# Ledger of designs, part 130: peptides against a protein of PDB entry 2N1D

Target 1, 169 residues: chain A of PDB entry 2N1D
Amino acid sequence: EVKVKIPEELKPWLVDDWDLITRQKQLFYLPAKKNVDSILEDYANYKKSRGNTDNKEYAVNEVVAGIKEYFNVMLGTQLLYKFERPQYAEILADHPDAPMSQVYGAPHLLRLFVRIGAMLAYTPLDEKSLALLLNYLHDFLKYLAKNSATLFSASDYEVAPPEYHRKAV

## One batch from the design tools (peptide; made by RFdiffusion4, then SolubleMPNN)

Design b1_p25_2_s4 (from b1_p25_2, 9 letters changed)
Fold by OpenDDE base, seed 2:
Structure b1_p25_2_s4 (fold): chain B 169 residues (1-169), chain A 25 residues (1-25)
Amino acid sequence: as target 1 above (169 residues)
Amino acid sequence: SKELEELLEKIKEITKKVLEVLKKS
């Protein structure tokens, strides 16, 4: 298995996220006030502001694009709890042509990094390539940890209405 | 499943594209 290490400061949030959805029957407010696209853009700009070379800047942009693509292909089938399925169906109906990176936010983006390792394990990668990719992914995770106070909050969730519970079979 | 296989293929394609750039940087 390919292990993507989640920063320690973000691990408690994963538990809270799970609890809010599964136990408290809450839903993350959609569309997100700060969506995945925006978070990735901020990261890219942050890296640029640190005086990276042209090549490094270009590399960051490609990593951002890759993370976005990972998220968009995995969100619907891999990153949602069962309770969130009706909400996702509604989003698809309302935004049929919009990538999910424009709808969902930080909590679901973080879930990607919990799951991506298992997927990469089925992708043939040499040790050098894997290490290179992981370095960039971990760098992004460090950014999320650094900005966790603004990116992760229970106030971004709300109690699902009774009619929603009937849909969540 | 077929769906999982398709997903894995997409992941592979994305990863390949990203790495092609990263290796040149």
Scores: peptide ipSAE 0.563, ipTM 0.923, DockQ to the pose 0.728
Fold by OpenDDE base, seed 3:
Structure b1_p25_2_s4 (fold): chain B 169 residues (1-169), chain A 25 residues (1-25)
Amino acid sequence: as target 1 above (169 residues)
Amino acid sequence: SKELEELLEKIKEITKKVLEVLKKS
């Protein structure tokens, strides 16, 4: 399996995220106050403001686009806990053409990086290409870790209403 | 599964596109 290293600062959050949803039966508030698109945009701007001598703007933009696409294709089937499925179904019903990167936020985006490695392991990538991609993914993860205090909060979750519990059997 | 295979294909295409740009950087 392709190892996508999650920063140590973010690992506790993954546990909290899991606990909030699966054990405490809470849901991340949707649409996210800070959606994936916005997070990626902030990252891109952050990278562009670094003042690198090498013009890497096009590369950063492409990485952002790639992460966005990864997220959008994987969210529904790979990144949701069972308890979240009714919520997702409701989102799809209300916004069938909206990319999920405009709906979901940091917690689900972080889940992507937990899962993407396994997917990449089954893609025919040479070692050098994979390393190159991973370098950028890890760089983004470092950004998430650096901004974790503002991106991840239990206050972004809400106790699911009783009617939801009935649907989430 | 078929669904997973389709997803993997999407991932492949996305990755290919990204890498095409990254390799030029």
Scores: peptide ipSAE 0.564, ipTM 0.923, DockQ to the pose 0.760
Fold by OpenDDE base, seed 5:
Order: structure tokens, then C-alpha cells, then sequence
Structure b1_p25_2_s4 (fold): chain B 169 residues (1-169), chain A 25 residues (1-25)
């Protein structure tokens, strides 16, 4: 098993996120005011400001690109609760060619790291390569934890209208 | 399923690309 450890500081948010969607029947506001692309860019800039070498900066940029790609291929089928499916369908209809990293935000990005480990388990990686990748992923998660107060808020959600409930079956 | 297999292949390719760069840095 490939275990991506979620920082303890972020685990309560995962519960709140689930509660907002599943119990309170709310939806994350889309398009996100701060989308995944922006969060990843901020992370890259943060790493740059820490005085990374050119090689490390290049590595961070590639990790950012990788996380973005992971998110874009997994969002639709792996990261959504059932209640969010109609919203996703609407987004696809309105913006069929837009990458989801430009639409969704921090909560869904965090969900990626709950799921990515299981996917990586089916990818043939030697121990050294896996450890290397996980180190970078965990570093990013650490960044999310440090900035959790600004990235995760219930105010980014809104109550779904009655007509949406009908679509959600 | 075919869909899952395709997803896994994409994850594999993304991972391969990322690691290729990380191993050089």
C-alpha cells in the first residue's frame, strides 16, 4: 500500500467538507474564487521565496505540474461526492475544454491526496522513486496545512437551490 | 473496468514524467 499521510491539521476539514456537501446539501462555489491552478502557483512561488536552487525550483515546478495533471484526470471520477455530480455535469456542459484545475479549489484538491495513494499502488515504482515522490507530495500537503485558515472555509460553500436537489435524485 | 485501466495508465504516465525530472534534480 502507498500511504499518503494527510496532516492532522487538515483531517478535520475533510470531515467538515463532507458534512457541508452530504449533510447540509451545500455546494462549493464554482468557479472557485481561488482555483487549484492559483494554489499551485502560490506554492511554487512560496518555494522560490525560500531560496531554492535552480534545480530545486525546477523540481517544484514539475511537481506542481504533476499534481495539476493528477487532479485533472481524477476529479470527475474519483474526487466528487454523489451530491456534486449535477454540478460537475453543468461545468462540463458550460466549459467542456476547461481543465478542472481552473474550476475547482482547495477542498477538492485536498481530496486528491486522500485518493492518489491507492492509484499509485498500481503504478510500478521502486522504493526509492516512491519515497522521492511522496516527499514532494507531503511537502505540498504541509504547505496546505500551514495555509489552511485561508484556503479552507465554509463560507466558500452555498446552499444548493431546490431545483438542484431534484437533479441530484 | 476499461475506464479505471485508462485512468491508471494516465497516472502511470504522469508519475513517470514527474519522476524523470525529480531524479535529475
Amino acid sequence: as target 1 above (169 residues)
Amino acid sequence: SKELEELLEKIKEITKKVLEVLKKS
Scores: peptide ipSAE 0.553, ipTM 0.920, DockQ to the pose 0.728
Fold by OpenDDE base, seed 1:
Order: C-alpha cells, then sequence, then structure tokens
Structure b1_p25_2_s4 (fold): chain B 169 residues (1-169), chain A 25 residues (1-25)
C-alpha cells in the first residue's frame, strides 16, 4: 500500500466535510468560489516566490499539472459521496466539457489525497520513484495545511433543497 | 472492473509524465 500522509491539521476537516454532506445533508456550493485550478496556481506561485531554481520551478509546474489531471479523472467516480451524485450529474449536464478542476474546490481536492495512494499502489513504480513523487505530494499537502483557514470553511456549504433530497434517496 | 482498469491506466500515464520531469530535477 502507498501511504499518503494527510497533515494532522487537515484530518479534522475531512471529518467536518463528511459530516456536512452525509449527516447535515448539505452541498458544497458549485461552481466553487476558489476552484482547484486556482488553488494549484497559488501553490505554484508560492513555490516560485521561495527562490527555487529553474529546474525545481519546472518540476513544481509539472506536479501541479499532474495533480490537476489526477483530480479530473478521479472526481466523478472516486471522490463523491452518494448524496453528491445528483449535483454532479447536473454539473455534467450543464457543462459537459468543463474540467472538474474548474468547478470543484479545496474540500474535494483534499479527498483526492485520501484516495490517490490506493491507485498508485497498482502502478508499477520503484521505491525511489514513488518516494520522489510522494515528497512533492506531501509538500503540496503542507501548503494546504498552512492555508487551511482560508481554503476550508463550512460557510461554503448550503442545505440542499427539498427537491434535491428526493433525487438523492 | 473495466472502468477501474481504465482509470488505473490513466493514473499510470499521468504518473509517468510527472516522474519523467521529477527525475531530471
Amino acid sequence: as target 1 above (169 residues)
Amino acid sequence: SKELEELLEKIKEITKKVLEVLKKS
């Protein structure tokens, strides 16, 4: 098993996110005020401002691109709770060709890192390559933790309307 | 499932591309 360690600062948020959706029957407001694309762009700019070499800067850009692609291929089938499926279907109907990284935000992006490890375990990677990738993924997670106060908020969720409840059950 | 297999293949290709760059850094 490939272990992607979630920072302790973010683990409580995963519980809150789960509770808001599954117990309180709320939905994350879509399209996100700050989408995944924007978060990744901010991270890349943050890394550039830290005085990285050109080679390291290029590496960060490629990691950002990779995370975006991971998210876009996994969101629909791997990252949604059952209650969120009607919302996703509506998004697809209205915006069939839009990347989900332009629609969803920080909470769903964080869910990616809960699931990506299991997927990577089925990819043939040597230990050194895997460690290298994980170092960059963990660095990004540290960034999310550092900025958690601005990225994660229960105020970004809304109570689902009655007609939605009928679709979800 | 076939769907999961296709997803895993996509993950593999993405990872391969990223690692090609990271190994040069």
Scores: peptide ipSAE 0.564, ipTM 0.923, DockQ to the pose 0.751

Design b1_p25_3_s1 (from b1_p25_3, 11 letters changed)
Fold by OpenDDE base, seed 4:
Structure b1_p25_3_s1 (fold): chain B 169 residues (1-169), chain A 25 residues (1-25)
Amino acid sequence: as target 1 above (169 residues)
Amino acid sequence: EKKKAQELIKVVRETLERLKKLLEE
């Protein structure tokens, strides 16, 4: 199995995220104040500011585009807890043509990297290709860890209303 | 370096295509 290592700094947040939703019955506020698109744009700009060559800049852009598409494909079926499914249905109804990367934020983006390793194992990749992809995924995760104080906050969650609880049962 | 960037782009695109196919089945 392909192993995507999550930085130790972000592991506690994954636990908090899980607890807020599954145990405390809270929901991440949507649409996100800082959505996945903006996070990826910030990362790309950060990499470009580090003195990379044009070739490296192009590679970063493709990685960003790739992560975005992975997220949009996997969010609805792979990244949501059971309690979040009614919220997702409402989002689809209200924003039928909007990509989920414009609606959801950092917590759900981080969940992608918990699941993506198993998904990559289902696709044949040579060792060199896999190493290249993993290097950039890990680099992005390091960026998330470095900026975790501004990207992850329990204040972005709120208690679900009573009518929502009825839908989630 | 150019070759490395091109290889990465190819890997990402091909991997995404395969992933989409698997998830949409």
Scores: peptide ipSAE 0.036, ipTM 0.624, DockQ to the pose 0.793
Fold by OpenDDE base, seed 1:
Structure b1_p25_3_s1 (fold): chain B 169 residues (1-169), chain A 25 residues (1-25)
Amino acid sequence: as target 1 above (169 residues)
Amino acid sequence: EKKKAQELIKVVRETLERLKKLLEE
């Protein structure tokens, strides 16, 4: 089993996120003010500013591209709670040509890392390759933890209107 | 370092391809 370790600083947020959606019946405001594309871009720029070699820069770009693609593929089918599905359907109707990385934000991106480990278990990798990938994923998670105060906030959620509750069966 | 970078690129591409295939099933 491939385990992606979530930083301790972010674990409470995962619980809060779940509670806001499932128990309090709130929805993350969409489109996100700071979307996944922006977060990944900031991370890439952060890594490039650390005096990395060209080779390391290229590696970071590929990791960012990979995370983005994973997110876009998995968001609709793997990362949403049942209560969020009507909202997702509306987003698809309103933004049919936009990747979900341009619509959703940090909370949903963090959910990816809860699920990605299980997905990687079905994609056999040699020990060295897996270790290298995990190192970069953990590095990105550390970045999210470092910037958690600006990336994760309950104020980004809104109480769903009564009309929405009828759709969310 | 260059070798490690190329290996990472390969890993990312291969994992993405495998993931896509799994989700299509």
Scores: peptide ipSAE 0.038, ipTM 0.619, DockQ to the pose 0.809
Fold by OpenDDE base, seed 5:
Structure b1_p25_3_s1 (fold): chain B 169 residues (1-169), chain A 25 residues (1-25)
Amino acid sequence: as target 1 above (169 residues)
Amino acid sequence: EKKKAQELIKVVRETLERLKKLLEE
């Protein structure tokens, strides 16, 4: 099993996120005020500002591109709780051609890293390649942890209206 | 699950190949 380690600082948020959706019947406000694309862009800029070489800069861009693609592929099938399915269906209907990285935000992006390990287990990667990927994934997670105060907030959720509950049961 | 994972294989391989090349230069 490929293990992607979630920073301890972010684990409580995963619990809060689950609680907000599943127990409190709230929904993350969509479209996100700060979407996945923006978060990844900020990360890339952050890494570039740290004095990386040109090659390092391009490497970061590739990591960002990869994470974005992972997210866009996995969001609809891997990252949503059952209660969120009607919301996702509405998003698809309203924005059929928009990548989900432009709609969803930090909480769902964090969920990606809970699931991605199992997906990577099906990809034939040598030990060195896997280690390289994991290093960058962990580096990004560390960035999320560092900026968690601005990226993760219960105020980004709202109580689902009664009409939504009828769709979600 | 395995079918869903196959959707990621191309992305992962392409990303890693480009990343390896850039980091080795």
Scores: peptide ipSAE 0.048, ipTM 0.636, DockQ to the pose 0.067
Fold by OpenDDE base, seed 3:
Structure b1_p25_3_s1 (fold): chain B 169 residues (1-169), chain A 25 residues (1-25)
Amino acid sequence: as target 1 above (169 residues)
Amino acid sequence: EKKKAQELIKVVRETLERLKKLLEE
């Protein structure tokens, strides 16, 4: 199996995220103040500012595009807790053609990296290719960890209204 | 450098296509 290593700095956040939603019955405020698209754009710009060659910059852009697409494909079916399903349904109804990377933010993006390893196990990748991909994924995760103070906050969550509890189980 | 970038692009695209097949109906 393929394992994507989550930085130790971010592991406590995953627990807090789970607790906020599943135990405290809160919801991440949507649309996100800083959505996945913007986070990925900031990362790309950050890498560009580091003086990367044209080829390296292009590779980063492809990684960003890939992460975005992974997120958009997996969000609805793989990354949501049960309590979040009604919220997602409402988002789909209101914005059926909007990519979820424009709606959701850092917490859900981080959840992607918890799940993506299992998905990669179903793809026939040689060791070299897999290592290369993992290196870039880990590089991005390091970026998230470095900026965790601004990207992850319990204040981005709010208590779900009473009527929402009737929808969720 | 070019080779590495091309390899990454190939891997990302191929994995994405496979992922879509697995998750989308």
Scores: peptide ipSAE 0.060, ipTM 0.651, DockQ to the pose 0.674

Design b1_p25_3_s2 (from b1_p25_3, 12 letters changed)
Fold by OpenDDE base, seed 3:
Structure b1_p25_3_s2 (fold): chain B 169 residues (1-169), chain A 25 residues (1-25)
Amino acid sequence: as target 1 above (169 residues)
Amino acid sequence: DKKLADELIKTFRETLERLKKLLEE
């Protein structure tokens, strides 16, 4: 079993995110003002600006692409709370061909890293490769933590309308 | 190490493909 460590700075946010949705019956505003694609692009550019070698830059881009794909695959079935299901259904109806990385934002992206470890257990990675991947994932998580003030905010959530509650039970 | 990175990404992509199949069933 592969364990991806979430930075301590972000753990309280996961709790707040859960509380906002499940207990307070709020929804993250969609489409996100800053979507997953944008966040990943900013990270990639950030890494490039630090003077990485060509090989390092290439690796970062591929890791970003991998994270994006993982998110798009897992969002609908693995990352949503029950209360968010009707919202997701509406998004699919309105934008059937849009990748969810263009719709959802930082909170849902962070949820991915709670689950990604279990998914990596299915990968026949040698110890060295796994360590390298984990280093990249942790590096990205550190980036999220560094920018948490702008990426994670309760103000990005809103109380679900009454009609939503009727179909979310 | 580019060689290691390439192998990692290859495996990562293969994992994604397997995940897609699993979640679509």
Scores: peptide ipSAE 0.072, ipTM 0.677, DockQ to the pose 0.484
Fold by OpenDDE base, seed 4:
Structure b1_p25_3_s2 (fold): chain B 169 residues (1-169), chain A 25 residues (1-25)
Amino acid sequence: as target 1 above (169 residues)
Amino acid sequence: DKKLADELIKTFRETLERLKKLLEE
């Protein structure tokens, strides 16, 4: 199994996220005020401002594109708790052609990195490729940790209405 | 889901190939 290390600063948030949805029966407000696309753009701009060469700038763009694609593929089937599935169905019905990276936000993006390690284990990558990928994934996670105060907040969740509870059962 | 994993790995492999090329310059 490929191990993607989650920064210690973000582990408590994963627990809070799980608790808000599964135990407190809340939902992340959609569409997100700051969606995954925006977060990735901010990261790319941050990296570009650090004095990187043109080549490194373009490399960051490739990493961002990869993360975005992974998120859009995995969100519906791998990243949602059971309680969130009716909400996802409504989003698909209302926005059938919109990528989920334009709808969901930081909490769901963070969940991607909890699952991605297992996905990478199914088909072996060469050591050099794996190391390179992991370095960029960890760098992005470090960025999320550094900006966690602005990216993760319980105020972005709300109590699900009674009619939603009927659909979730 | 093995099918999903294969698709994701393919995507990242393509990304990594482009990334390696850029970093070698």
Scores: peptide ipSAE 0.050, ipTM 0.634, DockQ to the pose 0.068
Fold by OpenDDE base, seed 1:
Structure b1_p25_3_s2 (fold): chain B 169 residues (1-169), chain A 25 residues (1-25)
Amino acid sequence: as target 1 above (169 residues)
Amino acid sequence: DKKLADELIKTFRETLERLKKLLEE
């Protein structure tokens, strides 16, 4: 099994995120003020500013592209709690052509890394390549941990209105 | 979920191959 280790600094946030949605019946405000695209772009620029060679820059770009694609494919079916499904339906209606990486933000991106390991286990990558990929994924997670104070906040959530509760089973 | 994994591999196939090449260099 391919295990992507979540930094200890971010594990409490996963619990808070779950609690805000499922117990407190709140919703992450959409579209996100800081969306997944911008977070990934900031990471890529951060890595490029560290004096990497062209090949290393290209590798970072591919990692970012991969994370974005996985997020966009998995968001609607794998990363949402049941309470968030009506909100997602409204987003699809209002933004039919927009990738979800332009709508959702850091909390949902972090949820991806809880699931991505199982998906990577089915990839055709050899052991060496997979190890190197995991290194990049862990490096990105470390970046999220360093910026957690600005990326993860309960103030980005709001109480769902009464009419929303009627839509959510 | 094997079915979901297959979909992701198909979607990300070209990127994965490029990434593999770059990471091994």
Scores: peptide ipSAE 0.066, ipTM 0.690, DockQ to the pose 0.051
Fold by OpenDDE base, seed 5:
Structure b1_p25_3_s2 (fold): chain B 169 residues (1-169), chain A 25 residues (1-25)
Amino acid sequence: as target 1 above (169 residues)
Amino acid sequence: DKKLADELIKTFRETLERLKKLLEE
């Protein structure tokens, strides 16, 4: 199976994220103050500012586009905890044409990388292509880890109101 | 390697399309 390694710095956040939602019955505030689109854009700009070659820049853009598309495809069916389902339904009702990459933020984006490896295994890739893709994915994860102080915070979550609990459980 | 990068992009897009199909089933 394709293995995408999550940086050790971010693993505790995955636990905190799970705890905030599942145990503490909180919700990530939506729309995100910094959405997935913005995070990916910042990453792309960061890579471009590092003096990369034209080919490298082109590849980064495509990787960003790919991550965005994967996120938008997988968010609703693969990345949400059960407690978050009513919130997602409300988002769909209020913003039916908006991609979820414009609504959700870093925590949900990070969840993608927990799942993406298994999804990539469904479509055979040659060894060289897979290695290159993994390098870019890991590079992006390293970027998330480097900026984790600004991207991941429990203060971005809020206690769900009583009326939400009635439809969530 | 530009050639490899191009191949990756192509396969990545194809992977996305197949992924979409799988999730719709």
Scores: peptide ipSAE 0.062, ipTM 0.658, DockQ to the pose 0.579

Design b1_p25_3_s3 (from b1_p25_3, 10 letters changed)
Fold by OpenDDE base, seed 4:
Structure b1_p25_3_s3 (fold): chain B 169 residues (1-169), chain A 25 residues (1-25)
Amino acid sequence: as target 1 above (169 residues)
Amino acid sequence: EKELAEELIKTVRETLAKLKELLEK
């Protein structure tokens, strides 16, 4: 299995996220005020501002595009807790053509990196290529950790109404 | 979905491999 290391600064948030949804029966407010698309765009711009070569900039764009597509593929089937399923169904019904990267935000994006390691193992990678890919993923995670104060907040969640609880059971 | 994910990984790998080659020059 390919191991993607989550920064220690972000591990407590994963626990808080889980607690808010599963134990406190709250939902992340959708559509997100800052969606996955915007987060990835900010990261790309941040990397470009560091004075990288054109080739490095191009690589960052490809990584961003890859993360976005991965998120859109995996969100519905791999990244949601059971309590979030009715909310997701409603989003799909109301916005059938919208990619989920335009709807969901940082907490769900972070969940991707808990699962992405197993997905990367589906195709054989040479050691050098795998190391390079992991380096980029870890670099992005480091960016999330650096900006965690603005990206992750319990105030982005809200208590689910009673009628929602009936749907979730 | 798995097929799409694999194709995505392939694309990223190829891009990064090219970058690595350029950095070694």
Scores: peptide ipSAE 0.038, ipTM 0.610, DockQ to the pose 0.046
Fold by OpenDDE base, seed 2:
Structure b1_p25_3_s3 (fold): chain B 169 residues (1-169), chain A 25 residues (1-25)
Amino acid sequence: as target 1 above (169 residues)
Amino acid sequence: EKELAEELIKTVRETLAKLKELLEK
């Protein structure tokens, strides 16, 4: 398995996120005020403003596109806690043609990086290429950490109503 | 699932490979 290190600043949030959903029976407010698409776009723009090489800019765009695609594929099957399944079903019904990167936000995006390492193990990458990719992923995670005050907040969650509890298995 | 993972990262891998070549010069 490929190890993707989560910044220490964000590790406590993963625990809080899990606690809010699983123990406190809360749900992240959807659609997100700041969705994954917007977060990735902001990151790309941030990198472009600091880098002036065509190749680096192109690489950032591809990394962003890759993260988005991975998120959209993995969200429903890999990134949700059991308690969130009914909410996801409702989202699919309300937004059948919308990618989940337009609906979900930073907390679920961060969960991707807990799982992405295992997925990367299935792709044939040489040592240098893998190191370069990991560097980009870690760079993005650092960006999330820098903006964690605005991206991660318990106030973005709310207590699920009683009728929701009956749906949750 | 393995095939999906490879497909999803294909473009990124190609881009990074190209970048690697430039950085090694």
Scores: peptide ipSAE 0.031, ipTM 0.602, DockQ to the pose 0.047
Fold by OpenDDE base, seed 1:
Structure b1_p25_3_s3 (fold): chain B 169 residues (1-169), chain A 25 residues (1-25)
Amino acid sequence: as target 1 above (169 residues)
Amino acid sequence: EKELAEELIKTVRETLAKLKELLEK
């Protein structure tokens, strides 16, 4: 198994996210005020502003593109709690061709990194390539941790209406 | 889970190939 370590600063948020959805029966407000595309763009710009070489700038762009693709593929089947499935179905009906990276935000993006390690275990990558990818994934997670106060907030969730509860049970 | 992983292989390989090329210059 490929191990992707979540920063200690973000682990409590994963618990809060789980609690808001599964116990408090709340939903993350969609479309997100700050979507995954925007978060990844901010990260790329942040890395470029740090005085990186041209090669490193382009490398960051490729990592961002990869994370976006992983998220869009995995969101619907791997990253949602059972309670969120009706909401996802509604999003698909209203926006059938929209990438989920334009709809969902930081909490769901963070969930990706809990699952991505298992997916990478089935990818035929040599040890050097895998280590390189993991370095960038961990670098991105550190960025999320640095900006956690602005990216993760319980105020982005709201209590699901009664009609939604009937769909979810 | 394995099927999902296989679906990502092409994208991962292409991304890493470009990444390695850029970082090894």
Scores: peptide ipSAE 0.035, ipTM 0.619, DockQ to the pose 0.067
Fold by OpenDDE base, seed 5:
Structure b1_p25_3_s3 (fold): chain B 169 residues (1-169), chain A 25 residues (1-25)
Amino acid sequence: as target 1 above (169 residues)
Amino acid sequence: EKELAEELIKTVRETLAKLKELLEK
């Protein structure tokens, strides 16, 4: 199995995220005030500002594009708790052609990295290619950890209304 | 799940191909 290590600083948030949704019956506010696209853009700009020597710096753009695509592919089927399904259905109905990276935010983006490792096990990547990908994924996770105080907050969630509970299974 | 895996494989391959190209320039 391909292991994508989550920074220790972010593991408590994953628990809080789960608790807010599953036990407290709250929902992340959608559309996100700061969506995945924006987070990835900030990361790319951050990396560019660091001033890497040579054109290898532009590889960040491809990494960002890849993460975005991974998120958009996996969000609906892999990254949602059961309680979030009605909300997702509503989003699809209202915005059928919008990529989910423009709707969802940091908590769901972080969930991607919990699941992506198992999915990468299906890829026939050689050791060198896999290491390259993992290095960039871990670098991004480090960025999320560094900015966790800004990106992750329980105030971005709200109590689901009673009518929503009737829709949730 | 196989369908998702196939999409991911395609995405990873394409991303890595572009990444390698940039790193080799």
Scores: peptide ipSAE 0.033, ipTM 0.617, DockQ to the pose 0.068

